# Ledger of designs, part 138: peptides against a protein of PDB entry 7UQJ

Target 1, 160 residues: chain A of PDB entry 7UQJ
Amino acid sequence: PELYQNFNITPPRGVLFHGPPGTGKTLMARALAASCSSDERKITFFMRKGADILSKWVGEAERQLRLLFEEAKKHQPSIIFFDEIDGLAPVRSSKQEQIHASIVSTLLALMDGMDNRGQVIVIGATNRPDAVDPALRRPGRFDREFYFPLPDVKARFKIL

## One batch from the design tools (peptide; made by RFdiffusion4, then SolubleMPNN)

Design b2_p17_1_s1
Fold by OpenDDE base, seed 4:
Structure b2_p17_1_s1 (fold): chain B 160 residues (1-160), chain C 160 residues (1-160), chain D 160 residues (1-160), chain A 17 residues (1-17)
Amino acid sequence: as target 1 above (160 residues)
Amino acid sequence: as target 1 above (160 residues)
Amino acid sequence: as target 1 above (160 residues)
Amino acid sequence: ERQEEREKALKEAEEEE
């Protein structure tokens, strides 16, 4: 948040946390939400899992995305966190079911429709940044990317 | 707690989080506690700092450890987190003050006395796994170890 | 970083992360550092521990603080992270050794000497914000404070 | 000493990348 002001960087609407499994992406998103809330200024934290949006909201995923962004705007300042966003918005392929294509298109439109004056940040987390639709990674969307390195390969093996 | 049940892994009585300062060991322990709690199944999280147990509980540290484990059992499912556990249970030496030796012996006995059916997990965090008494790192105690690497400087540079 | 732009908040030169032990202050600072660098804009992350500056740099702590700020400016954009800053800059008391008073005065002067155009952020972390010298918490220094709540059962529910 | 060695190993790991 404040780092981008200090760096004279246009705030992205979205931030992509990427890195191997178990590197703390989800934890970091939660802790960012917790850290940016003061007693005077509570940040509302919304969390969704990409695969859960697809699996739990079959036929309503687009509506649930809209409601999520509306609720985030209503409860601003807020953070929308998408865990495993590659499950929600995989790379567009000719084999993509129409459902996935529609959901991706809805998410793109929602991110494009965000006012830069809105106190809503979107954080996406993925283990596979290359599996995320490149359209989401363009300026005005997830235009900042944040690599969560493996805890050293030995560390990953011990945390597993 | 529930993570080990879900994995059909014999729950270690203890997990040692080790790695350099500021790698998020304590945060991860808290986030594991948060993630394993559902609305139906609240996990109680107990945190103690190793040096604080020694300094604040001079002459009562053994009793306070017993009370901590009893309270954790009473409020199961629960997590006991020892931050800076190398401060509580340093490597046994001939120069160990009787106080340190007694506290270590008490912690060993408490971990050995845990029923595998108990929904209590112990997490120890240290910057110095080699400064932790090897007796704590044996099977049935902190028998799982999780290295938290430094976010490699490249990782600090990539996540920024 | 970007949250503060969205919030139209004047970027503090310094941010104080405060909260109970193991709420992820140090991890958050590292991950903020690792989150604001892009491939084009690498952020240099400097970490110091308050007690280490006092203990390791006896008689040179003021110089090492100056060098740290100079190096951070040289490698801008950068983050200076002070872990356990209450160890570096405890509340001023009549019993403060001249060394502590000098170090605090040096840190105050360094923070006051930061150009708002400089791409340097200072993050201080403490478990005891009330143990930090109030002079550090004034506007133009650590003028933003971020509470890292315990994931108290209530905070688990609020971050969910 | 051991903490300095860790900070040194931290710096060395920082310099090797």
Scores: peptide ipSAE 0.000, ipTM 0.276, DockQ to the pose 0.220; fails the geometry check
Fold by OpenDDE base, seed 2:
Structure b2_p17_1_s1 (fold): chain B 160 residues (1-160), chain C 160 residues (1-160), chain D 160 residues (1-160), chain A 17 residues (1-17)
Amino acid sequence: as target 1 above (160 residues)
Amino acid sequence: as target 1 above (160 residues)
Amino acid sequence: as target 1 above (160 residues)
Amino acid sequence: ERQEEREKALKEAEEEE
């Protein structure tokens, strides 16, 4: 909430951080959490890895997502960070459609169910934005996308 | 400590982190604190927001700065991080000259009063380096400046 | 360079960044590269993912490591960043000993072969420091370890 | 197309440096 207000940016419900491995996506999400927290306004940061939700909670993934969003809502203001979100909601490939479709559908419903005044921000990080289900990248979901380029070898951080 | 010695760079008393909003300045400061601590050498990290020091402590800001520097000196090695330092030490504009002049003068004196052996590093973060009083950017103060580009000068944060 | 000299810490040849997923390890490595670059001294940043070196270069991993270190030496001052280094050099478990032993042995030799004047810093990032071969965590290798806690408000940077 | 435009924008930015 605060980072977005400080910059007069309407908080997206979801932000997709994408770029090559190690471009700082996960770190930026945490930095956004830290920079939104003051002594007067503690932000609760929830972190999950997309592949971990699928692998650890086969059949319970939908329930775990619901619990995560409920907990985030209870602890407002909060950030839910999905690292490697392409592992949770891959583009619907023909072979794994049913399991992924249910998890994606649950995540869509949870993001759509967030009120516009909700102090819950969802950040997804991926190395492969094109591997994320396009339904998640629509308005009201991950409707803002931040590209994290490789800080090029040429990025002279001009330390003046 | 170590990465910097390899490059034979003399430690500044103060480092100015500047760049657009959300470029990771605050997080870099925290993580420089982490990257300076080892099992053998714990670093104490102090964080203040520039605007908070002005707003919460009108008339006591100078005293709070002195206490902060004394505490940092007591807990050496330490880092003092001023987030949004342009809120604490703006360029002297005609309308707010007196209050800001005293706070800036106090901060200058505290930074100048650090001995060369002092294991206190001051990091200031700003989105507006040109809004920081030039007196703070002089040798012996914030004499090193780190530009945090948008993770593009090439990657436009296409906030799509 | 400067923050590290202030704390009188001898530059390790290797730094292990460890902590929960998304605690900022990869971004810290990049930003340490940035914070070491000046207008006069550009740092070359090399990035590899540990699991990628194992998976893409089965049997060539040792050669790719040698080439990486040679290139880093050629482009001094430089940083080699291994993201997910626990994927490249896991603790030697009884079942996969031979392949991992060769890669680990090569990495050890490359790190040990760096002269004390070497302007090559090696940073390893992991979510599982206990999954990194203890031989890599010895003096002259990844001999400094930085814990990246979850940025909870209670984040005592207990850099232990 | 969008991937090629991203690669092209990356290349153009590499050529301007």
Scores: peptide ipSAE 0.000, ipTM 0.235, DockQ to the pose 0.087
Fold by OpenDDE base, seed 3:
Structure b2_p17_1_s1 (fold): chain B 160 residues (1-160), chain C 160 residues (1-160), chain D 160 residues (1-160), chain A 17 residues (1-17)
Amino acid sequence: as target 1 above (160 residues)
Amino acid sequence: as target 1 above (160 residues)
Amino acid sequence: as target 1 above (160 residues)
Amino acid sequence: ERQEEREKALKEAEEEE
């Protein structure tokens, strides 16, 4: 919250965490979830992996996305974290288009249907922002992108 | 902003990341720096180790802190990350007081001198929050503290 | 081996990073890869997602695992990181058994075939250690498990 | 003790998820 207020950043309906794998995207999403909690205001953290939604819920992925957004809305303030969102919403121009197009369309509609007053944050994490459908990266969706750089090797030595 | 306003979190001038070594403090600081960058708004990430400022800049540490804050202000939005801030700002009651007291005093003045409108975030990481001068932990300074738990001791023993 | 010998750690043939999503498993794997790299000794980091191996390499997953282990052995010291290893090696009793059983069997054979003198570390990350085939968790395979705790909710509050 | 309390709090947080 504060970080974005300080940066005069309009609350994204969605935030794209991008960067090399293991740059702390998922950790940051959880840290954000908790940083937005207070002793008075618990934030509910919903986590889904993009590939898991595709693989586990073939034909039900759209319904599961709807249920997830409803549950997040019911338990607001909440964060929906999509790990590997490129697995859920690949660029439409990839030849696996049809199933992906429907799921992407549903996700777009769910993000567009979020009331700006809704205390639901959507975080998508990807290692490949270019593999995420550009429609998801438009204003009112994942309109903020967060590049997780590789910690410099020197920085890695400092974490350990 | 609104989502963040909804979380009623007052923008810290400073954030203390505390927790055992290797709990991801430095990574989280880098991830925060990256997470606050958009394509439209790159956040400049400044990283300094507390012990390095003391050891490399004996007698110039205050000037280096001033220059760091000036550079951060010039390149705002920016994050200043002090890794091992306990090495820079030990509790005043420790017998190495005089040199530390001056550096701590300078850091306090720099944090107090930040305009609330300034898009400079200061993150201090420590393994020992109790070794950080309590004056740094007051409102308007490192008024937020972030406990990075150990990965379960079993996890730590297995990583090490 | 030597890397682990240097840390006084018995080289696991495999290490299971388990814990809630976003607890830094992937990060820690990369940090380990970096910490085990010196200027003199670069560690090659191989990263594969369990679900990606299943989805991208339907019918070739076994061959891709073999190639990955051969490549890792060729470029030792190396780390093979399986993110979401539960997606590659689900518990055998799950109704999707046949394809998974072959892939799990191949992974078991590859881990069992690792010479203890080989400087190849296998890290499997999962959010669900109970969803990982118990055969993978036996001695000589993922015989070490690393629980990545949630940063305490209070810790998370602090990160923003 | 503090480590066991931390392990316990971590397990409780895992069970709540």
Scores: peptide ipSAE 0.000, ipTM 0.212, DockQ to the pose 0.137

Design b2_p17_1_s1
Fold by OpenDDE base, seed 5:
Structure b2_p17_1_s1 (fold): chain B 160 residues (1-160), chain C 160 residues (1-160), chain D 160 residues (1-160), chain A 17 residues (1-17)
Amino acid sequence: as target 1 above (160 residues)
Amino acid sequence: as target 1 above (160 residues)
Amino acid sequence: as target 1 above (160 residues)
Amino acid sequence: ERQEEREKALKEAEEEE
């Protein structure tokens, strides 16, 4: 929220953090969360793993997503961070399709239902942006992408 | 390697990074790898996900672990980072026990087989240190643990 | 750079990372630098400690700051990261005033002299944002602040 | 320098968290 307010821009509904594993996607989300809270304006940070939503809530993943978005809206300004979002919304592969398709459909509907005035930002992190359902990467959803490069060994030497 | 050399301490064979998801365990491991690499002494960073070793290498996970440790030794100084190590070495639960027990046994043997003079550090990251086989958490294996706290929700609210 | 470009925003001239020691201010800067560098567009990351600029360059700190900003401009897109910026720009305390005032005035002038079209971002990190000269925290300088909450101090001492 | 680079790297690891 405040990142975009401080930038005088309309916050995107969703931001996709992508890059090789351990390039700091989750920390960036936490630090962006962190960096947007003031003593006056506490941003509530919600974290979920994509695979955890599927594995812990077999048959209730949709309900848990709805509750998460409701809770985020109730505690706005807020950030919902989905770590390993490719685990939540895999590209439709034929064999596990129906449950994944329902969860993807729920997430799409929740992202589409976010008011542009809402102080809820959704951040998805993945190591495999190509494994995320393309429907989530459309305008009004995860419409902005941030690549987290490996600290290139040369960039490491420039950063160090 | 250099972290502990610079501390005048014997490097542990393994370090367990544990804490809630998105507390930066993976990035810490990369940054430690980064910070320990100089122009003169590049630390080779190997990353594997515990679940990926099991899922991608069904029936060859042991061989892939051996190859990983050999490659790390060949490219020393090196760091082997296991993200989601609880996915590699779950606490011995009876029904999936044999395959997991074999992989755990292989990892134990590989960690026990590391020469103390070797410049190979093994970092395991988990959100669930209690889900990691206690045998891996013994002296000479993952004998050091680092908790990665959630940035305090109140501190988060000051940063956000 | 890319963080702001991907947000369709004008990059701030300066960002202050603040928070307790070892809350990851330096890593975020590195991860932001990393995340903003692509194969096509390498962001040059310049790191300086505030205390090092004062201690290593007694009597030449101003010249070194100018050279740093010139080099950053020459290698744009770039990030200048000042770790421990409170060591560079202490709040005007009477006894060391003249040298510090000159260095602060030089840094202010350099930040004010950055073209809004320049792809140079300045990140200052401090454990003590109240110890940073308020003139640096004004619009067009370090006009954005990111707090960094504590990870558990015991985890730090175990990593060290 | 090495302690400072470590404290940097540690700060730099704690921020990547």
Scores: peptide ipSAE 0.000, ipTM 0.348, DockQ to the pose 0.044; fails the geometry check

Design b2_p17_1_s2
Fold by OpenDDE base, seed 2:
Structure b2_p17_1_s2 (fold): chain B 160 residues (1-160), chain C 160 residues (1-160), chain D 160 residues (1-160), chain A 17 residues (1-17)
Amino acid sequence: as target 1 above (160 residues)
Amino acid sequence: as target 1 above (160 residues)
Amino acid sequence: as target 1 above (160 residues)
Amino acid sequence: ERQEEREKALEEARKEE
């Protein structure tokens, strides 16, 4: 968030970090949260795991998402980081449509409801960007995508 | 890797990376794998996620672990990285004892079966070190533990 | 560190982490420091920024470097991390030769003066490896180099 | 500059981690 302000960059509502496992997506999100907090402006970092929201809060996932966004707004400037967001809002497959549809719809509404001046940034991390519902990847949502490459084999070799 | 030689530390067979989510555990494992590959010595990096091994290979998890260790040995020097290792070998709670017990037992046997000269390093990452079976944290297994702190606010300030 | 022993890699005195800004160089350094600390062997991590050493300690930079290395030696095993090391030891350009030459000379002497068994590792991070004095990149100094690739250019630009 | 600062901030935040 502050990174974007410090850089005079309009913070995206949502940023999708994608790449192979262990490419530093979650680290980068925390690092962004960290880097955005100055002495003058502490950023509150909220972390959730997509699969945990679905598994722990069956029937209350939507409410927990709302509470998360409200808490993030209350503690602005803030970052919400969803690890494994493909676990929270998978591409609509035929068999579990309703529950996933309501969670996706709630997340969409929460992201769309963020005022452009809102000091809340949402970061989603995934190993499978194509497994994320395309509706989340639309403008005003996770409209910024970041590929975390494998440490290039050459970079790897230069490390020895 | 080289840091341990400089420190006259016998490299463990297993290293436990622990710390809050997004503290760079997985990135570090990849970067260590990267750092260990020179132009002269390519290191093969194997990555698995603990929950994926349990969920995708119900009843074959032990076989998949054996195959992983065999492949790592075949492609030595190698690193095996288990992301979310607490998902693969959770502390034995009363209700799911048998399946988890056999997976833990297999992983223990595989780690114990590594020759001390084996060019296979196992890295486990967890957000919950206390959720990892204590048997895995014994000497000759994940006997070296690395805390990935949250970006310490002081570290932040020293970088600013 | 342990990875280098397992890989029978002689640990360098100095490691150069290079790559575009925000590629995780500094994280990697901290996580290497964390990774080197076991329950049995805590590693002391010293962090300095190259530009800060030059700017804050005009005329005392050499003394501060000596003190840093002495403190690191006193608290061995230890890691010294120089962020933006290109700011500390830029390639000798004609106009600021003397001050930079003495700092470079001091850093060279400190690195050369480390016993091969010395449990002090020096990590330099830079966005501009070609801006680092070639004398620092010689064997026995920052003789191991690590490239941190950009998270895919599109990722970076979409954040920006 | 902004990229460098962002990257620096990412690096800083990575230093904190």
Scores: peptide ipSAE 0.000, ipTM 0.317, DockQ to the pose 0.057; fails the geometry check
Fold by OpenDDE base, seed 5:
Structure b2_p17_1_s2 (fold): chain B 160 residues (1-160), chain C 160 residues (1-160), chain D 160 residues (1-160), chain A 17 residues (1-17)
Amino acid sequence: as target 1 above (160 residues)
Amino acid sequence: as target 1 above (160 residues)
Amino acid sequence: as target 1 above (160 residues)
Amino acid sequence: ERQEEREKALEEARKEE
């Protein structure tokens, strides 16, 4: 409830931050996590990188995703942030397809298995929303999308 | 000596920065390098990314690691920063194991071969300390670990 | 014309930013994009990561590069920023060679096909200029190179 | 001015760690 009010979003399981790299998606996810955390209610923020899950957890990626969601549930209220989530769930490409498909299938199942009563938000960040498997963008998964535009000159002076 | 005093650390060969991504590990490594550099004593900062060493130096990764350590020694005082070091030295996964094992073996040998009198610090950054090969976390290698927590609300206003 | 004046560069098709990671290559590319954008002339900034193009667009990477260049041309004046471009165009390594070679060949063709009259700048960022395929560093491609030194203490206070 | 305030805030944040 409160977490969703702080995000000013209808209780989504997942939020997709998309926009050019370094538009502050990761920084915003952190800033949101920090702003939703109080001295009384610390939000646990879990962060993984899509490419890292694939490259570093070859053969254990599904298990590591399960552990991540279990730990996030145990430490709720929590945020799971997937940076470069399109690295986890690329649009089906032929040779890496099977490993990617299994990881994507696991992530889908984990997002579908999140109890709507749980104070766990999943934030995915991508530079390429169209490269994220469309199954992840369905309702009950990453069903809210926030565009991060390039900083203009005025926004530059706020970030630099 | 002085470099280790500036880090406020007992002379480690390696320091592991761990914590969620964008917790400022890379930024802190740079800030430490900059703060340890004076007009009289410029610290040379070398930075590599674990995933990049594996993906980009396939078949030359061991040689590139040797060259990196030689160059760092030549330009001492120096810092070698490995961003996403768990991409260099993942816990043994079956199919990529042989290439990873050779690179890890080379990194172990290079860290073991660092003379304790050398003004070369190795900083590894990871989001997943448990995904870093345990052999790298032994004494004389990455034997100091610094946790980078999520910014709280107070830390947010200082970083944004 | 104006875009090239704002970069203080002779009209290159491509600019290579090289230097240690987090030396502000990505930040500078964004800051340049923002500073070149006025209320009258918004610069569209496209950003891709080399490793992401390879890992996420396996089998579609060439098509995605074409679409990126077409979109950049459509939204000119524009900047295409490739972060970690050495992840797109590694020096030929044996097993991933064929996929990398096709992507590199496509990027070469796209950079060669850029009309010099187009207000599209390509910026590549790398930590390893020697790991970028030499064919990309030829005139008419990434023919200007900017070194990003490590921030010293004085430079740190300007970037942080 | 805003840059100096940010530098001070970063320097204070570094003194508190």
Scores: peptide ipSAE 0.000, ipTM 0.217, DockQ to the pose 0.022
Fold by OpenDDE base, seed 1:
Structure b2_p17_1_s2 (fold): chain B 160 residues (1-160), chain C 160 residues (1-160), chain D 160 residues (1-160), chain A 17 residues (1-17)
Amino acid sequence: as target 1 above (160 residues)
Amino acid sequence: as target 1 above (160 residues)
Amino acid sequence: as target 1 above (160 residues)
Amino acid sequence: ERQEEREKALEEARKEE
């Protein structure tokens, strides 16, 4: 209850942080975790990368996702942060598309299977919201999207 | 009430985010909107740029500002974010100074005209707080200022 | 109570923001202050740098730290932000090590001496968490650590 | 390209508003 109140999130809906690289999506996710963590109620922050799911978890990605959600549930209240979630998007090879479909299907099932009474928040971050599977962006999943704008390039050049 | 409680803002006072470009002023404004948005209470985020007010709204800027505040009021709870609000500052031409004075006067009136019971927060962002009209920085307007420091340039060079 | 609830901090435990330079640690600390500040309850933000404690407060650093904590207590609710807290770490000279030990000992005593009913939050920021005295990272002090990751260098190069 | 990506991202952010 309280974690979702602090995030102003109705469980189990995920939050998609989208915007160009270096806009501070990961920073914000950690800062939100920080602001919600008390000594009485430490929030456990789990971070995974979309590309790591494909490359490090070859053949076990679905199992590792299940274990991640189980661990997050065990360590409630918790945040699961998927950095570069668009990195689950297939590179143009048919074999990667099938692997992607299975992994995304597992993530969908895990998000749909979250109890509303849970204290697990899922944050996805991407630089390419259009490369995120539309099924992940449906109600009950990453159904809240927050844009992270670039600092203006002119603004960045004034800092260089 | 609650939006202002969540922001810890007494209405209708605006917040000025000031600091060098790329310090994440816009990012923070959106992140605050995100942290205050629940599924039960989505906050509508309106973004405008100071330069766009001068260039895109030529001859209609005051009307477009009124419409923006009306729309924000209609979609309460809401945040109006003025990015680069110092972009309303006149370029050194006398004709632009008169246009600026009219636009700023309209913005002042809109901020002063906000009902304390409203759930509209106004955030201005600037890289040049000294270029923001002092009238905008008075009580009841952008009367809270938050500095966004540069990451140290040395710190930035260690990242390059 | 409320400041610590808003931060979800059990007093008097400090928060360590750690991560590479330019990750927005200072930015986040100010943004948290902003989100917690109302018109009814303005949060006073005190900023000090670790290097300034050693260089500007030569021979009076301990006294200036005490005065800082007294001022923060007087202006409750407040945030004390120590930027570059690893800058208290001695440069390789034995004389600086003794000065460091005295300053850090004073900071420890000030953190330990905070009343749990106070509305003072202490945030330390560092680029080198391993250079922060382990005693500062113990329970009742900077016992919550938040990592601020770099935007991926590749992500940064896409922004350059 | 970067300006187009920024315009697209702004346009998408506007479509979600």
Scores: peptide ipSAE 0.000, ipTM 0.214, DockQ to the pose 0.063; fails the geometry check

Design b2_p17_1_s2
Fold by OpenDDE base, seed 3:
Structure b2_p17_1_s2 (fold): chain B 160 residues (1-160), chain C 160 residues (1-160), chain D 160 residues (1-160), chain A 17 residues (1-17)
Amino acid sequence: as target 1 above (160 residues)
Amino acid sequence: as target 1 above (160 residues)
Amino acid sequence: as target 1 above (160 residues)
Amino acid sequence: ERQEEREKALEEARKEE
């Protein structure tokens, strides 16, 4: 707590974990979820994959996002982790613009609609921060971005 | 910052990261240390392994703990990370009770003696929270526990 | 298995994850284990701590290593993760040379004896690659080394 | 460039030791 008080940093409604795949973004999100849970106060961790929301819920993705945020609000304190958020909120390319625009707009509205007293944190993880709609990266949304550097390129190439 | 303010959770002097080995407890502790260090405010990260303190400093473990906490206080803001804290402060079993009791008692006193204004956070990591002396898990000590679940097979796939 | 085949990279029999403690070595090993596990093909993850093998199995450490490799071979595809492998195979210092030499020699033989078709990957994690016996770092053993840098201070700040 | 960033990160890590 005091560690955060000293940062004078407005709690991001959203936190963008970015960096190459397997840099521990998802782990970090889970560990943050755990690290905010005491025996007295369990944090509910919601995890969704961006591409899965888009693909499994074609036409209902907005409703599923709303339900997710409502459920997170109901079970607060909570963390919503979007893995591969670039799959959920890709930069608006001309041809698929309308469907993605609506999902992004819904996510923006949900993040904007989170009361500052809401104990819901949204963590987005991406391998491509530049593929995330810039509107999501604005203040009050994913206003903090966390670069997960490659453990040295040699380190990963050797893991892979 | 406000995330913790909204939680009305007294800053734990100590944070217990628990969960299966290799769930990223140590990574999270390091990530927390770094995430608390601004360009203006570097957090000093102290890392000790519980079993190493017990084994390398037989008879001096108490003194080494005191020195560690003094050094952490001198270099505040600081994080003390005990990896495998169950090795440092195992549950008092009848046969080795005295030496462990003294080390645990010293750690308890050091955690209790941390001024609420002290910018020293203690993170203990264990694979066995039930092997950590319950006295360390009380309020004002490791009063927050963070379960690092095995990333579900699906969650691990998402980390990679 | 196919993951390595696709990389045209001779699957290292052994992979040395090195870097400061808490850089995510153990996490990465677990994440790799999971990412290589499909619903159809679960990877069995074996985890051992180097110092624990040495301390718990004094005089039987060789047998325990053999059993571990046999079990891993039986449950292939498998990953053997040695956390703190510098504790298992420390650089031969003159005074403890014989016991360590035998354990290291057994580990070398087990890694050398892994058939190239064996779907057993050995991951060693250390904070001190220079404390690992150089014989383990040779081709056909831990022939790949992965530096886990301290995640940059800036990357972590954003998470908190 | 990536090699120079790596050398810099190694030098910074060595300066913190």
Scores: peptide ipSAE 0.000, ipTM 0.303, DockQ to the pose 0.153; fails the geometry check

